# Peptides against a protein of PDB entry 6TME: the designs that were tried, part 243

Target 1, 324 residues: chain A of PDB entry 6TME
Amino acid sequence: NRLKRAYIALQAWKKAFYSDPFNTAANWVGPDVCSYKGVFCAPALDDPSVLVVAGIDLNHADIAGYLPPELGLLTDVALFHVNSNRFCGVIPKSLSKLTLMYEFDVSNNRFVGPFPTVALSWPSLKFLDIRYNDFEGKLPPEIFDKDLDAIFLNNNRFESTIPETIGKSTASVVTFAHNKFSGCIPKTIGQMKNLNEIVFIGNNLSGCLPNEIGSLNNVTVFDASSNGFVGSLPSTLSGLANVEQMDFSYNKFTGFVTDNICKLPKLSNFTFSYNFFNGEAQSCVPGSSQEKQFDDTSNCLQNRPNQKSAKECLPVVSRPVDCS
Target 2, 324 residues: chain A of PDB entry 6TME as posed
Amino acid sequence: NRLKRAYIALQAWKKAFYSDPFNTAANWVGPDVCSYKGVFCAPALDDPSVLVVAGIDLNHADIFGYLPPELGLLTDVALFHVNSNRFCGVIPKSLSKLTLMYEFDVSNNRFVGPFPTVALSWPSLKFLDIRYNDFEGKLPPEIFDKDLDAIFLNNNRFESTIPETIGKSTASVVTFAHNKFSGCIPKTIGQMKNLNEIVFIGNNLSGCLPNEIGSLNNVTVFDASSNGFVGSLPSTLSGLANVEQMDFSYNKFTGFVTDNICKLPKLSNFTFSYNFFNGEAQSCVPGSSQEKQFDDTSNCLQNRPNQKSAKECLPVVSRPVDCS

## One batch from the design tools (peptide; made by RFdiffusion4, then SolubleMPNN)

Design b2_p24_2_s2 (from b2_p24_2, 11 letters changed)
Fold by OpenDDE base, seed 1:
Structure b2_p24_2_s2 (fold): chain B 324 residues (1-324), chain A 24 residues (1-24)
Amino acid sequence: as target 1 above (324 residues)
Amino acid sequence: MSTLEKLREKFEEEFRKRYGELIT
């Protein structure tokens, strides 16, 4: 009996709660699991005459506890949303049995350990949100082989390089922000056919930006701020026909910011402050457009306010990095 | 609309909020 298995799982989970400030699980009593707060039932996909637990929504419940292995008994769950709690420990490997998993959101918790590889076992997964946790180690390359719509990895402890498999991703949104990723952005990034938003903020990324970024014709948000990128901005960025928000601030970029970038047709905000740019086109000057906002603060620009001193600029500008 | 579809619609709001957080 599927509901009986669900009952066992949910009771085990309730027992795993250390604190339930809002008494979310107060009504988690008895065999009628479909009446449990945050538990949603639906007809089974393989048998419409059978009612199963299809979804969990415990978002914003501030529950402290852990995920027990018995959760693997919830084999019909397609939607698992438990964000904004205080769950700790690791994601149970037993969740591999949840083969219908479609949306998995464990964001804003206290999970630790390596990337939850159990997520890779879900063939139908479209939404993965593990942000605002303490996951660590390397990102498995296989994550980008999955047909995901969205991948949220930000605000964790991930390290090492971004996998080259990123180009295989079908995701429209990918966040790497506020981790410990290092190395270069893979050249394969230009192959992300569905990409709309990508965020690299606040990592240890370095090297030159790959020219292939210019192939991201559908990208609307590109943020690479607060890293260690060097060299000039790729001329191919003129290909970002739909970019609206672009941020390269707090890096070590040099060279000239061109008209081709600043005149992008959909560009609304372009921040390139806190770099070592030594020139910019008139179209890049803050205030030059009513439709676009620019920030050129703290560069090596001539005749602009709030720039770095010659002492700060000369050592870097005199030794430009050639990305060609 | 199935119960699952209704649940999906509910969670779509959260998805939109997440997109908003990325832009802001």
Scores: peptide ipSAE 0.065, ipTM 0.627, DockQ to the pose 0.066
Fold by OpenDDE base, seed 2:
Structure b2_p24_2_s2 (fold): chain B 324 residues (1-324), chain A 24 residues (1-24)
Amino acid sequence: as target 1 above (324 residues)
Amino acid sequence: MSTLEKLREKFEEEFRKRYGELIT
């Protein structure tokens, strides 16, 4: 019996709670699991006459505990939302049995260990949110081979390079922010056909921006701030027809910020502060437009306020990185 | 509307909020 299995799983989970400040699991008593707070039942996909546990929503419950292996008995769960808790440990491998998993949100917890590879085993996964945890190590390239709509990885301890498979991703939103990613942005990034928002904030990324970024026609938000990028901005950025927010601040960019970038038709906010740009077009000057906001602070620009000193600029500007 | 569908709707709302946070 599927509900019996669910009962076993949920009772095991309740036992794995160290703290339940809102008494969320107080009513988790008895065989009627469908009455449990945060447990949602629905007719099974394979047999509509059978009621199964289809979803878990324990968001914002502030529960401390861990995920026991018995959760693998919840084989009918398609939605697993447990964000904003204090769950610790690793994601159980037994969750591979949840083959209907569609939305997996374990964000804002205390999970540790490597990337939860069990997520790769779910054929129907569309939403993966593991942000604000302590996941570490390499990002498996296979994550981008999956037909995901959203991938939230930010605020973890991931390291190494961004996989080249990123170009295969169908995700509309991908966040890498506040990790320890290093290396270059893969040239394959331009192949992300559905990308709307991508965030690289606060990593150790370096090298030149790939020209292929300009192929991201659907991108509305591109944030590469707080990294170690060098060289000039690619001229191909003029291809970002739908970009609204663009941030390249706190890098080591050099060269000239051109009109073709600053005049992008949908651009509303362009921040390129705290770099080593030595020139900008008039269209890039803060205050030049009522519709667009620019920040050119702390560059090597002439006749602009709040710029770096000649002493700071000269060593970098005189030796620009050639990205060709 | 099934319970699962209702849950999906809630998720979509949350997703929208999160998306908005990325833009703002």
Scores: peptide ipSAE 0.068, ipTM 0.619, DockQ to the pose 0.079; fails the geometry check
Fold by OpenDDE base, seed 3:
Structure b2_p24_2_s2 (fold): chain B 324 residues (1-324), chain A 24 residues (1-24)
Amino acid sequence: as target 1 above (324 residues)
Amino acid sequence: MSTLEKLREKFEEEFRKRYGELIT
């Protein structure tokens, strides 16, 4: 009796609510779970004559509480959307029983603990959004072995290096922003054949950018701002034929910003401010194009406004990092 | 249309194909 199991799960969850300011669960009474607000039923995949709970949508309900282990009884759920609530605690391991999980969105909550490894157990998962929580520790390399389309990890407390397995990812969108990732971007990044958008903003990443970034011919957004990257921009960036938004600001880059980068055919916004670049091509100068926007503020450029002082520049520019 | 919007459309379409109509 699948609906009976769902009833048990949903009632346990209701009991786990500390606050329901919009009375979202007010109608969560009785065995007819398909009538519950935020609960969606559909014919079972294995038996179309059987109705099952296929989706949960409690987005923006501002519910305070936790996810009880009884949620593992919702074995037919493929869509789980509970973003913009105040759920706390950890993601229950019992959710491993939800083998049909397709889209999992727990973003903008108060979840804590390590990466929810239960997400790795879902064979059909395509969308993983755990952003704006307090997840911590290492990112398991296995996440990129999964056939995910989107991975949102931003605004958490993840640490350590980005796994080398990133190159195996089939995701079109990956966000690492506003974590505590460190080390270099793996060279395997160039193997992300489906990548459209990748964001590294506001981490502790360092080292040289790998040349293999230039192999990301489908990328439209590349943001590596607010890190500790050093060296020159790879010449292979000229291969980013579809990049529209590119941001390298607030790093420690040096060298010359070339025409080959600034003349990228789809480039609309290129920000390389707050670095130690000592030269730029004319095509990189803000105002040089009506179609492209550039920001070269606070570098070591000659004859440009709002640059760093010689005192600030000399120690860094005189000791260039060789990325070869 | 943003990449995210395209993904959403894809997901909705795939879900519809798999489950048909949702009952509320």
Scores: peptide ipSAE 0.237, ipTM 0.815, DockQ to the pose 0.848
Fold by OpenDDE base, seed 5:
Structure b2_p24_2_s2 (fold): chain B 324 residues (1-324), chain A 24 residues (1-24)
Amino acid sequence: as target 1 above (324 residues)
Amino acid sequence: MSTLEKLREKFEEEFRKRYGELIT
C-alpha cells in the first residue's frame, strides 16, 4: 500500500523534527496522511484509482530537524518544497527512489555536504532550488546535462570552476551568486539556448569574459558583478538584443565602454562601476538617456565624477590584459 | 482541476515570485 509507505515515511520524518514552532506536524497522526498539513495527495499517474502522496509543501515552517532515509518511501512525490526551514544534515540518497521528482526546493535551510548528487538521478526534474544552504565542493558537470528549467545554487559554499557543460543547460534561470566559484566563465556559455537570467555575483571568477556571451539572444538579466574579471568587455555584447539588466560592477575591467553596448535596444540598467575603464561612449554617460540608467562610478574615466585616483588607475590601465 | 494540478499551479506561482526577486 502506497499510503502505508507514506505513513511510515512521514512518521519517521516527524520523529526527525527537533523543533516545530508552528506545530505544522501536530495533525500528523493516524493513517490518513492525505489530511496531514503540508501533504498533498492526488490520483497516481499509473493508476488513477489509487490515491498517493504527490506533493510536500512545508515552506516557511521554520522546522528544525533532518531528512531521514525513510523519505525514500515517498515514491510518488513529484513536488518537494521545504524551503525556509532549519533542516540540517545531508540530502538522503534514498530519495533516488522518488523517480517522479519534478520540483525540488530545499532552499533556505542548513543542509551541508557536497552537491546532492541524488538530484542527478531524477529523470523528470525541472526545478532545482538548493540556494541558501551550506553545500560545498565542486559542482558536478552532470547537473547541466539535465533538462532543467531553473537552477538556483546561490548562497552556498561551492568552489572550483564552473563546468564546461554549462552550455548544455536548458535552464532559463541559473544562479551562481555568493559562492566560491573560481576560474573563467566557460566559452560554452553561449550555447545556453533558453537562458533568460544568469547571475554570477560575488564569486572568485576571473579572466576575460568569453566572446560567446554575445550569443545569448534571450538573456534579459546578466550579472557578473563582484568578481575578478579582467580585460575589455567583449564587443560581441552588442548581440544581447534582449538584455534589460546588465551588471559588471566591482571587477577589474579595463578599456573603453562602447556605444554598441550602451545602445542595446532593451537595456534599462547598465552598471559598470568600480572597475578600471578608461573611456566610455557618450551614450554610456549617466543621465544621457531618460529610458536607461547607467552607473560609471569609480572607474578611470576623465571628466567624470567619483572616479579613482590616477595613482590607483595608472598601474592597471597602463598594463591592460590582452584577451585576444 | 486535479489536486496535483492545483498544487503545481501554486508552486508555479512561487517560481514566478522567485523569478521576480532576481529581476528586482
Scores: peptide ipSAE 0.086, ipTM 0.637, DockQ to the pose 0.080

Design b2_p24_2_s3 (from b2_p24_2, 11 letters changed)
Fold by OpenDDE base, seed 2:
Structure b2_p24_2_s3 (fold): chain B 324 residues (1-324), chain A 24 residues (1-24)
Amino acid sequence: as target 1 above (324 residues)
Amino acid sequence: MSTEEKLKEELEKEFREKYGELIT
C-alpha cells in the first residue's frame, strides 16, 4: 500500500523534527496522510483509482530537524518544497527512489556536504533549488547534462571551476552567486540557447571574459560582478540583443567601454563601476540617456567624477592583459 | 512577475496537467 509507505516516511520525518514552531506537523497523526498539513495527494499516474502522496510543501515552516532515509518511501512524490526551514545534515541517498521528482526545493536551510548527487538520478527533474545552504566541494559536470529549466546554486560553499558542460544546459535561469568558484568562465557558455538570466556575483572567477558570451541572444540579466576578471570587455557583447541588466562591477577590467555595448537596444541598467577602465563612449556616460542607467564610478576615466587616483590606475592600465 | 516566478508557474501548470488537481 503506497499510502502506508507514505505514513511510515512521514512519521519518521516527524520524529526527526527538533522544533516545529508553527505546529505544522501537529495534525500528522493517523493513517490519513492526505489530510496532513503540507502533504498533497493526487491520483497515481499508473493507476488513477489509487491515491498517492504526490507533493510536499513545508515552505516557511521554520522547522528544525533532518531528512531521514525513510523519506525514500515517498516514491510518488514529484514536488518537494521545504525551503525556509532549519533542516540540517545531508540529502538522503534513499531519495533516489523518488523517480518522479520534478521540482526539488531545499533552499534556505542548513544542509551540508557535497553536491547532492541524488538529484542527478532523477530523470524528470526540471527545477533544482539548493541555494542558501552549506553545500561544498566541486559542482558535478553532469548537472548541466540534465534537462533543467532552472538551477539555483547561489549562497553555498561550492569550489573549483565551472564545468565546461555548462554549454549543454537548457536552463533559462542559472545562479552561481556567492560561492567559491574559481577559474575562467567556459567558452561553451555561448551554447546555452535558452539562457535568460545568469549570475556569477561574488566568486573567485578570473581571466578574460569569453567572446562567446555575445552569443547569448536570449539573456536579459548578466551579472559578473565581484570577481577577478581582467582584460577588456569582449566586442561581441554587442550581440546581446535582449540584455536589460548587465553588471561587471568590482573586477579588474581595463580598456575602453564602447558604444556598441552601451547602445544595446534593450539595455536598461549597465554597471561597470570599480574597475580600471580608461575610457568610455559618450553613450556610456551616466545621465547621457533617459532610458538607460549607467554607473562608471571608481574607474580610470578622465574628466569623470569619483575615479581612482593616478597612483592606483597607472600600474594596472599601463600593463593591460591581452585577451586575444 | 520575475523570470523565476513565471517559470514556477509554468512548472506548476505542467504538473497539474500531468497529475491532475492536487487533493489537500
Scores: peptide ipSAE 0.029, ipTM 0.561, DockQ to the pose 0.857
Fold by OpenDDE base, seed 5:
Structure b2_p24_2_s3 (fold): chain B 324 residues (1-324), chain A 24 residues (1-24)
Amino acid sequence: as target 1 above (324 residues)
Amino acid sequence: MSTEEKLKEELEKEFREKYGELIT
């Protein structure tokens, strides 16, 4: 009996709660699991006459606890949303039995350990949100082989380089922000055919930006701020026909910011502050447009306010990194 | 509505189409 298995799983989970401030699980009593707060039932895909637990939504419940292995008994679950809780520990490997998993959101919790590789076992997964946790280690390259629409990895403790397989991703939104990623952005990034938003904020990324970024024709948000990028901005950025928000602030970029970048047709906000740019086109100057917002603060620009001192600029500007 | 929110809404719609309406 599928509902019996669900009952076992849900009771095991209730037992794994350390704190339930809103008494969310107060009605988690008895065999009628479909009446449980945050538990949603639907007709089974293989037998519409059978009701099964198809979804969990415990978002914003502030529950402290862990995910017990018995959750693997929820084999009909396709939606698992438990964000904004205080769940700790690791994602159980037993969740590999949830072969219908479609949306998995464990964001804003206290999960630890390596990347939850169990997510890679779900054939139908479209949405993965593990942001705002304490996941650590390397990102498995296989994550980008998945047919995901969204990949939220930000605000974790991931380390190592971004996998070259990123170019295989079909995701429209990918966030790497506020991790410990290092190395260069892979050149394969230009192959992300469905990409709309990508965020690299606040990592340890370095090197030159790959020219292939300019191939991201559908990107509307590109944020690479707060890293260690060097060299000039690629001229191929002129290819970002749909970019609206672009941020390169708080890096070590040098060279000129060109008209071809600042005149991008959909550009609304372009921040390139806190770098070592030594020139900019007139179209890049803050206040030059009413429709576009620019920030050129704290660069090495002549005749602009709030720039770095010559002492700070000279050592960097005089030794430009060749990205060719 | 953010891009993220729009995407979630779309995914939820697709889910409903595939699996039916969730019953509380």
Scores: peptide ipSAE 0.021, ipTM 0.578, DockQ to the pose 0.817
Fold by OpenDDE base, seed 4:
Structure b2_p24_2_s3 (fold): chain B 324 residues (1-324), chain A 24 residues (1-24)
Amino acid sequence: as target 1 above (324 residues)
Amino acid sequence: MSTEEKLKEELEKEFREKYGELIT
């Protein structure tokens, strides 16, 4: 009996709660699991006459506890939303039995350990949100082989390089922000045909930006701020026909910020502050446009306010990195 | 078989070995 299995799972989970400040699980009593707060039932896909637990929504419940392996008994769950809690430990491998998993949101918790590889076992997964946790180690390349619409990885402890498989991703939104990713952005990034938003903020990324970024025609948000990128901005960035928000601040970029970038047709905000740019086109100057906002603070620009000293600029500007 | 499929099989095997009594 599917509901019996669900009952076992949910009761095991209730026992795994250390704190339930809103008494969310107070009504988690008895066999009628479909009446449980945050539990949603629907007709089974394989038998519409059978009611099954199809979704869990415990968002914002501030529950402290862990995910017990018995959750693997929730085999009909397609939606698992438990963000903004205080769940700790690891994601159970037993969740591999949830073969209908479509949306998995465990963001804003206290999960630890490596990337939850169980997420790779779900063939129908479209939404993965594991941000604001303490996941660590390398990102498995296989994550980008999945047909995900969104991948939220930000605010974790992930290390190593971004996999080259990123170009295979069909995701519209990908966040890497506030991790410990290192190395270069893969050239394959330009193959992300559905990409709208990508965020690299606050990592240890380095090297030159790949020219292939300019192939991201659907990108509306591109944020590479607070990294160690070097060299000039690729001229191919002129291809970002739909970019609205662009941030390259807090890097080690050099060279000239061109008209072709600053005159992008949909550009509303372009921040390139805290770099070593030694020139900018007039179209890039803050206040030059009513429709666009620019920030050129703390570069090596002449005749602009709030720039770096010659002493700070000269060692970097005189030794430009060749990105060719 | 895709990497994903292989991973799924491995994880399912592990689950059955550890927790088989729960899923029967």
Scores: peptide ipSAE 0.021, ipTM 0.441, DockQ to the pose 0.029
Fold by OpenDDE base, seed 3:
Structure b2_p24_2_s3 (fold): chain B 324 residues (1-324), chain A 24 residues (1-24)
Amino acid sequence: as target 1 above (324 residues)
Amino acid sequence: MSTEEKLKEELEKEFREKYGELIT
């Protein structure tokens, strides 16, 4: 019965293909779905004597088409990997029936519409990759209530603020890059106890960086480049004991870049170019260390090359934003 | 109709009867 349902689903999906350049679904013929290219069967969790479709892997197949609602019949699927295709439309709500979903990768496709809220219905979801699509609107705050290991949201059309619930996330990797997020980074960010990598690149984020960033003791990558952040860097950044890569470039930061930041013990690359910093410690100067790389280009620094003109600097530096 | 086509028809019928709400 389960494989019959899978057969219906997979045949409906094949019918929903507009183009299959590599003939991936050429062998999707007959009732033996476990022999289908990109379809993986395993013993059912509730009955090991029964084979079920447990995984789909159509990565890099360049298939054009859509996800039909009949995919909701794949109730035993735990792994759904269809990245680097040309699937369009929306993620079907019928996928709510896939209660075993563990890894969901639909990245590098042509999906549209709001955040696929069906992903919130999966109780066992650990990996969510929806990057490089055209998803839009607000990010549901409930996404961070999920026990996810990784959340990839980059290169979409998401708008509005980052939810305050971010502090509840147990994810080690979160990417917000190349969206339209606005507002401040929530102060609750410091509560992300498992965070290793967070990327905010290329949004419309603004305001001061919260002091609570300094509580992210396990973070190795922190990239906030290409936003509208203002004020001084928080002194609490000295608490980032494991940060290796840090990027604050292309913002509106002011003030002094301190020794406490540039001497972070694991820091390998620190980019703070294209801001309005008016001073830096000697430890922050490019070339001062063989182990660390710095970029201080296009700031308001004295006696450094490639800085902004006084005309550009004075209006901003003379009116520093107080983040206290 | 081939054996496969007959099977498809039967399975699709079963789907509509049991799971019609998924496609509506």
Scores: peptide ipSAE 0.022, ipTM 0.500, DockQ to the pose 0.019

